# Ledger of designs, part 264: peptides against a protein of PDB entry 6TME

Target 1, 324 residues: chain A of PDB entry 6TME
Amino acid sequence: NRLKRAYIALQAWKKAFYSDPFNTAANWVGPDVCSYKGVFCAPALDDPSVLVVAGIDLNHADIAGYLPPELGLLTDVALFHVNSNRFCGVIPKSLSKLTLMYEFDVSNNRFVGPFPTVALSWPSLKFLDIRYNDFEGKLPPEIFDKDLDAIFLNNNRFESTIPETIGKSTASVVTFAHNKFSGCIPKTIGQMKNLNEIVFIGNNLSGCLPNEIGSLNNVTVFDASSNGFVGSLPSTLSGLANVEQMDFSYNKFTGFVTDNICKLPKLSNFTFSYNFFNGEAQSCVPGSSQEKQFDDTSNCLQNRPNQKSAKECLPVVSRPVDCS
Target 2, 324 residues: chain A of PDB entry 6TME as posed
Amino acid sequence: NRLKRAYIALQAWKKAFYSDPFNTAANWVGPDVCSYKGVFCAPALDDPSVLVVAGIDLNHADIFGYLPPELGLLTDVALFHVNSNRFCGVIPKSLSKLTLMYEFDVSNNRFVGPFPTVALSWPSLKFLDIRYNDFEGKLPPEIFDKDLDAIFLNNNRFESTIPETIGKSTASVVTFAHNKFSGCIPKTIGQMKNLNEIVFIGNNLSGCLPNEIGSLNNVTVFDASSNGFVGSLPSTLSGLANVEQMDFSYNKFTGFVTDNICKLPKLSNFTFSYNFFNGEAQSCVPGSSQEKQFDDTSNCLQNRPNQKSAKECLPVVSRPVDCS

## One batch from the design tools (peptide; made by RFdiffusion4, then SolubleMPNN)

Design b2_p25_6_s1 (from b2_p25_6, 17 letters changed)
Fold by OpenDDE base, seed 5:
Structure b2_p25_6_s1 (fold): chain B 324 residues (1-324), chain A 25 residues (1-25)
Amino acid sequence: as target 1 above (324 residues)
Amino acid sequence: SAAEEQREKERQQYMKQKVQELLNE
């Protein structure tokens, strides 16, 4: 019965294909769905004598089409990987029936609409990749209440602020890059106890960086480049004991880049170019270390190459934003 | 049942490993 439901779902999906350039679904014929290319079966958890469709892997198939509601019949699917296709439309609400969903990767497609809230209904979800789509609107705060290991949101059309619930996230990797997020980074960010990599690149974020960033002891990658951040770098950044890659470039930061930041023990690359910094410690100067790479280009630094003109610097540097 | 619980644990372990592999890509 379960395989029959899977057959109905997969045949409905095949009918929803507009183009299958690699003929991936060519063998999607007959009741033996476990032989279908990209379909993986396993013994059911509740009955090991019954085979069920446990996984879908159609990565890099370049299939054009949409996800029909009948996919909700794939109730045993735990792995759904369909990245690098040309699927369009919305994620069906009927996928709420896939209660075993563990990994959901629909990245690099043409999905539209709001955040797929059906992902919030999956109690066991650990991996969510919806990057490189056209999802829009606000990010639901509830996404960070889920026990996710990775959250990939980059290259979409998400708007509004980053939810304060971000501090509740147990994710090791979170990407916000190349969206339309605005407002400040929530102070609760420092509570992300498992965070290793966070990327904010290319949004409309603003305000001062919260001091609580310095509490991210496990972070190895922190990229806040290409935003509208202002003020000085928090002195608490000296607490980033494991940071290897740090990028604050293309913002509106001011003040002094301190020795305590540039001497972070694991720091490999620190880019703070294209800001309005008016001073840096000697340890921050490019070429000062063999083990660390720095970029101080296009700031308001004295006696450094490739800096902004006095005309560009004076109006900003003379009116520093007080983040206290 | 104990057998079902064991199978679920094995499944979770397997999936966790796959997630880790994906994170390393």
Scores: peptide ipSAE 0.019, ipTM 0.533, DockQ to the pose 0.098
Fold by OpenDDE base, seed 1:
Structure b2_p25_6_s1 (fold): chain B 324 residues (1-324), chain A 25 residues (1-25)
Amino acid sequence: as target 1 above (324 residues)
Amino acid sequence: SAAEEQREKERQQYMKQKVQELLNE
């Protein structure tokens, strides 16, 4: 009976294909859904004697189409990987019936609409990848209440502020890059206890960096480049004991880049170019270390190459933002 | 409960195995 439901779902999906360049669904014929290309069966968790559709992998199939509501009949699916296709429309609400969902990857498609709130209904979800789509609007704060290992949101049309609930996230990797997020990074960011990598690249974020960033002891990658951040770098960044890659380029930062930041023990690459920094420690100078790479290009630094003109620097440097 | 926790651990292990299988396909 479960496989019959799966058959109905998969046939409805095949019908929803506008283009299947690689003929991925060519063998999607007949009731033996477990033989379908990209369909993976396994013993049911509740009854090992019953075979069910446990996974879908249509990655890189370049399929054009949409996700029909009948996909909600795939109630045993735990792995749904359909990245690198041309699926359009919205994520069906009927997917709320997929209560075993563990990994959901719809990245690199043409999905539109608001954040797929159906993902919040999956109690066991650990991996969420919706990057490289056209999702828009606000992030639901509840996304960070989920026990996710990774949250990929980059390259969408999300806007508004980053929810303060971010501090509740247990994710090791979170990407916000290339959206339309605005406002400040929430101070609660320092509470992300498992965070290893966070990327804010290419948004409309502004304000001062919160001091609480320095509490991210496990972070290895911190990229806040291409935003509108102002003020000085927090002195608390000296607490980033494990940071390897740090990028603050293409912002409006001012002040002095301190020795305690540039001498971070695991720091491999630190880019702070295209800002308005008016000083840097000797340890921050490109070429000062063999183990570390620095880029101080296009700041307001004295006696350094490739800096902004006095005309560009003076109006900004003379009016530093106080983040205290 | 301890039993529920054990079931969850088993489920997680199963899912991780399935993920690995899918990645190897």
Scores: peptide ipSAE 0.015, ipTM 0.492, DockQ to the pose 0.063
Fold by OpenDDE base, seed 4:
Structure b2_p25_6_s1 (fold): chain B 324 residues (1-324), chain A 25 residues (1-25)
Amino acid sequence: as target 1 above (324 residues)
Amino acid sequence: SAAEEQREKERQQYMKQKVQELLNE
């Protein structure tokens, strides 16, 4: 009996709660699991006459505890949302049995360990949110082989390079922000055909930006701020026909910021502050447009306010990195 | 970020709708 298995799982989970400030699980009593707060039942896909636990929503419950292996008994769950809690430990491998998993949100918790590889076992997964945890280690390349709509990885402890497989991703939104990623952005990034938003903020990424970024025709948000990028901005960025927000601030970029970038048709905000740019087109000057906002603060620009000193600029500007 | 917040709101709305759809089936 599927509901009996669900009962076992949910009771095991209740037992795994250290704190339930809002008494969310107070009604988690008895065999009628479909009446449990945060538990949602639906007809089984294979038999509409059978009621199964199809979803869990414990968002914002501030529950402290862990995920017990018995959760693997919830084999009919397609929606698992437990964000903004205080769950700790690791994601149980037993969740591999949840073959219908469609949306998995464990964000804003205290999960630790490596990337939860169990997420790779879910064939129908479309939404993965593991942000604001303490996941660490390498990102498995296989994550980008999955047909995901969104991948939220930000605010973790991931390290190493971004996998080359990123180009295979069908995701519209990918966040890498506030991790420990290093190395270059893969050239395969230009192959992300469905990409709308990508965020690299606050990593240890370096090298030159790949020219292939200019192939991201559907990108509306591109944020590469707070990294160690060097060289000039790729001229191919003129191809970002739909970019609205672009941020390259707090890097080590050099060279000239061109009209072709600043005149992008959908560009609303372009921040390139805190770099070593030594020139900008008139169209890039803050206040030059009413429709566009620019920030050129703390560069090596002549005749602009709030720029770096010559002493700071000369050593860097005189030795530009060749990205060719 | 503002974008992340917006996406979260959209996701929450989507989830609510999805759950409701599942319950109504």
Scores: peptide ipSAE 0.021, ipTM 0.545, DockQ to the pose 0.046; fails the geometry check
Fold by OpenDDE base, seed 3:
Structure b2_p25_6_s1 (fold): chain B 324 residues (1-324), chain A 25 residues (1-25)
Amino acid sequence: as target 1 above (324 residues)
Amino acid sequence: SAAEEQREKERQQYMKQKVQELLNE
């Protein structure tokens, strides 16, 4: 009996709650699990005459606790949304039995440990949100082999390099922001054919930007701010025909910000402040356009306000990094 | 609150819709 297994799982989970401020699980009593708050039932895929637990939504319940291994008994769950709680510990390996998993959202919790590799075992997974946790270690390369629509990794403790397999990703949205990623952006990034939004904010990424970024024709948001990138902006950025929001602020970029970048047809906001740029085209000057917003603050630009001192600029500008 | 109740209803409707979509795949 699938509902009996679900009952065992849900009762084990209720016992794993340390705090339930809104009494979300108050009605989690008795065998009728389909009446439980946040539990959603549907006909089974293999037998429409059988009712099964197909979804869980406990978003914003502020529940403190952990995920017990008995959750692996919820084998029919396709939607698992438990964001904005205070769940701690690790994602149970027993969840590998949830082979129908489609959307997995555990964001805004207190999960720890390495990347939850159990997510890689779900063949039908389309949405993965693990942001705002304490996951650590390297990102498994296999994450980008999955046919995901969105990958939210931001605000964790991930480290090491971004896998070269990123080019295999079919995701439209990928966030790496506010982690500890290091190294260069892989050249394979240009192969992300469905990419609309990518965010690298607040990591320890370095090196030159790969020229292949210019191949991201569908990207609307590209944010690489608050890293350690060096060299000039790739001339191939002129190929970003659909970019609306672009941010390269708080890096160590040098060289000239070209007209071809600032005149991108759909560009609304371009922030390149807090770098070491020594020149910009007239089209890049803040206030030059009513339709576009630019920020050139704290660079090495001549005849512009709020720039770095010569003392700060000369050591960097005199030693440009060759990205060729 | 009424606003919270409305948000909960919307969430439930979303979940129901998504589950139904999965069943139709």
Scores: peptide ipSAE 0.020, ipTM 0.525, DockQ to the pose 0.041

Design b2_p25_6_s2 (from b2_p25_6, 14 letters changed)
Fold by OpenDDE base, seed 4:
Structure b2_p25_6_s2 (fold): chain B 324 residues (1-324), chain A 25 residues (1-25)
Amino acid sequence: as target 1 above (324 residues)
Amino acid sequence: SEEEKKEEEERKKKMKEEVKKLLSE
């Protein structure tokens, strides 16, 4: 009996709660699991006459505890939303049995360990949110082979390079922000055909920006701020026909910020502050447009306010990185 | 279905809102 298995799983989970401030699991008593707060039942896909646990929503419950292996008995769950809790430990490998998993949100918790590779086993997964945890180590390349709409990885402890497989991703939104990613952005990034928003904020990324970024025709948000990028901005950025928000601040960029970038047709905000740019086109000057906002603060620009000193600029500007 | 498309659009909207929050921090 599927509901009997669900009962075993949910009772094991209740037992794994250390704190339930809102008494969310207070009614988790007896065999009628479909009446449990945060548990949602639906007709089974294989047999509409059978009721199964299809969803869990414990968002914002402030529950402290862990995910027990018995959760693998919830084989009919397609929606698993447990964000904004205090769950700790690892994601159980037994969740590989949840083959209908469609949306998995464990964000804003205290999960630890490597990337939860069990997420790779779910064939129908469309939404993955593991942000604001303590996941660590390498990002598995296979994550980008998944047909995901969104990949939220931000605010974790992920390290190493971004996999070259990123170009295979069908995701519209990807966040890498506030991790420890290093190395270059892969040239394959230009192959992300559905990409709308990508955020690299606050990593250890370095090297030159790949020219292939200019192939991201559908991108509306591109934020690469607070990294170690070097060289000039790629001239191919003129191809970002739909970019609205672009941020390259807090890097080590050099060279000239061109008209072709600052005149992008949908550009609303362009921040390139806290770099070593030694020139900008008139179209890039803050206040030059009523429709666009620019920030050129703390560069090596002549005749602009709030720039770096010649002493700070000269050593960097005199030794431009060749990205060719 | 039209309902599935609407749900997908709503999901995409929520995702973009979450990124906006991240960018505002």
Scores: peptide ipSAE 0.198, ipTM 0.760, DockQ to the pose 0.861
Fold by OpenDDE base, seed 1:
Parts: C-alpha cells; sequence; structure tokens
Structure b2_p25_6_s2 (fold): chain B 324 residues (1-324), chain A 25 residues (1-25)
C-alpha cells in the first residue's frame, strides 16, 4: 500500500523534527496522509484509481530537523519543496527511490556534506535548487548532463574548478555565486545552447575569460563580478546580441573596453568598475546614453572620476596579461 | 500543451526573479 508507506515516511519525518514553530505537522496524525498540511496527493501515473503522495510543500515553515532515510518510501513524490527551513544533516541516499522527482528545492536550509549525488539518480529532474546551504567539495561533472531547466548552486561551500561538462547543460539559468570555485571558466561554456542567465559572483575564479562566451547568443544576464579574472575582455563579447545585464566588476581586468561591447543592442546595464582598465570607448562612458547604464569606477582610466591612483595602476597596467 | 507552455513560462519568470534577487545582494 503506497499510502501506508507514505504514512511511515511522514511519521518518521515528524519524529525527526526538533522544532516546528508554526505547528505545521500538528495535523500529521493518523493514516490519512493526504490531509496532512503540506502533503499533496494525486492519482498515480501508473494507476489513476490509486491515490498517492505526489508532492511535499513545507516552504517557509522554519522547521528544524533532519531528513530521515524513511523519506525514501515516498516513491511517488515528484515535487519536493522544503525551502526556508532549518533542516540539517545530509540528503538521504534513500531518496534515490523517488524516481519521479521533477522539482527538488531544499534551498535556504542547513544541509552539509558533499553535493547530493542522489539528485543525479532522478531521470526526470527538471529543477534543482540547493542554494543557501553548506554543501561543500567538488561539483560532480554529471550535474550538467542532466536536462535541467535551472541549476541553483549559489551560497554554498563548493570548491575546485567548474566542470568542463558545463557546455552540455541545457539549463536556462545557472548560479555559481558565493561559493569557493577556482580556476578558469571552461571554454565549453559557449556550448550552453539554452543559457539565458549565468552568475559567477563572489568566487575565486581566475584566468582569462574564454572567447567562447561570445557564442552565448541567448544570454540576457552575465555576471562574473567579484572574482580574480585577468586580461582583456574578449572581443567576441560583441556576439552577445541579447545581453541586458553584464557585470565584470571587482576583478583584475586590464586593457580597453571597446565600442563593440558597450554598443550591444540589448545592453541595459554594464558594470566594469573596480578593475584595471586603462581605456574605454566613448560609448562606455557613464552618462553617454540615456538607455544604458555604465559604471567605470575605480579603474585606471584617464580623465575619469573616482579612478585608482597611478601607484595602484602602474604595476598592473604595465604588465598586462596576454590571453591570446 | 498550452498549459505546459504556460507553466514553463511561469517557471522561467520565477527563475529570472530569483536571479534578480541574487544580483541585488
Amino acid sequence: as target 1 above (324 residues)
Amino acid sequence: SEEEKKEEEERKKKMKEEVKKLLSE
């Protein structure tokens, strides 16, 4: 009996709660699991005459606790949303039994340990949100082999390089922000055929930006701010025909910011402040356009306000990194 | 289906909104 298994799972989970400030699980009593707050039943896909637990929504419940292994008994769950709680520990490997998993949101919790590789076992997964946790270690390359619409990884403790498999991703939105990623952005990034928004903010990424970024024709948001990138901006960035928001601030970029970048047809905001750029085209000057916003603050630009001192600029500008 | 397209569009909208929040931090 599927509902009996669900009952066992949900009662085990209730027992795993340390605190339930809103008494969310107060009605989690008895065998009628479909009446439980935050539990949603639907007809089974394989037998429409059978009612199963198809979804969990405990978003914003401020529940402290952990995810017990018995949650693996919820084999019909396609939607699992436990956003904005205080769940701790690891994601149970037993969740591999949830083969219908479509949306998995454990964001804004206190989960720890390595990347939850159990998410890779779900063949139909379309949405993965693990942001705002304490996940650590390397990203498994296989994450980008998944046919995901979105990959939210931001605000964790992930480290090492971004896998080269990123180019295989079909995701429209990917966030790496506020982790400990290092190394270069893989050249394969240009192969992300469905990419609209990508965010690298606040990592330890370095090296030159790959020229292949210019192949991201559908990208509307590209933010690489607060990293250790060096060299000049790739001339191929002129290919970003749909970019609206672009941020390269708080890096170590050098060289000249060109007209071809600043005149991008959909560009609304372009921030390249807090770098070591030594020149910019007139089209890049803040206030040069009514339709576009630019920030050139704290560079090595001549005849511009709020620039770095010659003492700060000279050591860097005199030794430009060649990205060719 | 038209319903699936609407759901996809709504999901995309939500995703974009989440990125906007991240960018505003």
Scores: peptide ipSAE 0.218, ipTM 0.768, DockQ to the pose 0.777
Fold by OpenDDE base, seed 3:
Structure b2_p25_6_s2 (fold): chain B 324 residues (1-324), chain A 25 residues (1-25)
Amino acid sequence: as target 1 above (324 residues)
Amino acid sequence: SEEEKKEEEERKKKMKEEVKKLLSE
């Protein structure tokens, strides 16, 4: 009996709660699991006459505890939303039995350990949110082989390089922000045909930006701020026909910010502050447009306010990195 | 279907809102 298995799983989970400030699991009593707060039942896909646990929503419950292995008995769950809690430990490998998993949100918790590779075992997964945790180590290359709509990885402890398999991703939204990613952005990034929004904020990424970024025709948000990028902005960025928000601030970029970038047709905000740019086109000057906002603060620009000193600029500007 | 398109649009909207929150930090 599927509901009996669900009962075992949910009772094991209730026992794994250390604190339930809102008494969310207070009604988690008896065999009628479909009446449990945050538990949603639906007809089974294989037999519409059978009721199964299809979804969990415990968002914002502030529950402290862990995910017990018995959760692997919830084999009919397609939606698992437990964000904004205080769950700790690791994602149990037993969740590999949840073959219908469609949306998995464990964001804003206290999970630790490596990337939860169990998420790679779910064939129908479309949404993955593991942000605001303490996941660490390498990002598995296989994450980008999955047909995901969104990949939220921000605010973790992920290290190493971004996998070259990123170009295989069909995701429209990807966040890498506030991790420890290092190395270059892979050239394969230009192959992300469905990409709308990508965020690299606050990593240890370095090297030159790949020219292939200019192939991202559907991108509306591109934020690479607070990294160690060097060299000039690729001339191919003129190909970002739909970019609205672009941020390259807090890097080590050099060279000239061109008209072709600042005149992008959908560009609303372009921040390139806190770099070592030594020139900008008139179209890039803050206040030059009513429709576009620019920030050129703390560069090596002549005749602009709030620039770096000659002492700070000269060592960097005199040794430009050639990205060719 | 029209319903599937609406659900996809709502999902995309939600995803974009989550990115906006991240950018505001």
Scores: peptide ipSAE 0.219, ipTM 0.759, DockQ to the pose 0.807
Fold by OpenDDE base, seed 2:
Structure b2_p25_6_s2 (fold): chain B 324 residues (1-324), chain A 25 residues (1-25)
Amino acid sequence: as target 1 above (324 residues)
Amino acid sequence: SEEEKKEEEERKKKMKEEVKKLLSE
């Protein structure tokens, strides 16, 4: 009996709660699991006459506890939303039995350990949100082989390089922000055909930006701020026909910010502050447009306010990194 | 279905809103 297995799983989970401030699991009593707060039942896909647990929603419950291995008995769950809790430990490997998993949101918790590779075992996964946790180590290259709509990885402890497989991703939204990623952005990034929004904020990324970024025709948000990028902005950025928000601030970029970038047709906000740019086109000057916002603060620009001193600029500007 | 398409569009909208929150931090 599927509901009996679900009862075993949910009772094991209730026992794994250390704190339930809102008494969310207070009604988790007896065999009628479909009446449990945050448990949602639906007809089984293989037998419409059988009721199964199809979803969990415990968002914003402030529950402290862990995920016990018995959760692997919830084999009919397609939606698992437990964000904004205080769950700790690791994601159980037993969740590999949840072969219908479609949306997995464990964001804003206290999960630790490596990337939850069990997520790679779910053939139908479309949404992955593991942001605002303490996940660490390398990102598995195989994550980008998944047919995901979104990949939220921000605010974790991920390290190493971004996998070259990123170009295989069909995701429209990907966040890397506030991790410890290092190395260059892979050239394969230009192959992300469905990409709308990508965020690299606050990592240890370095090197030159790949020219292939200019192939991201559908991108509306591109934020690479607060990294260690060097060299000039790629001339191919003129190909970003749909970019609305672009941020390169807090890097080590040099060279000239061109008209071709600042005149992008959909560009509404372009921040390139806190770099070592030594020139900008008139179209890039803050206040030059009513429709576009620019920030050129703290560069090496002549005749602009709030720039770096000549003493700070000269050592960097005199030794530009060649990205060719 | 039209319902599935609407649900997908709503999901995409929510995803974009989450990125907007991240950018505002």
Scores: peptide ipSAE 0.243, ipTM 0.777, DockQ to the pose 0.875

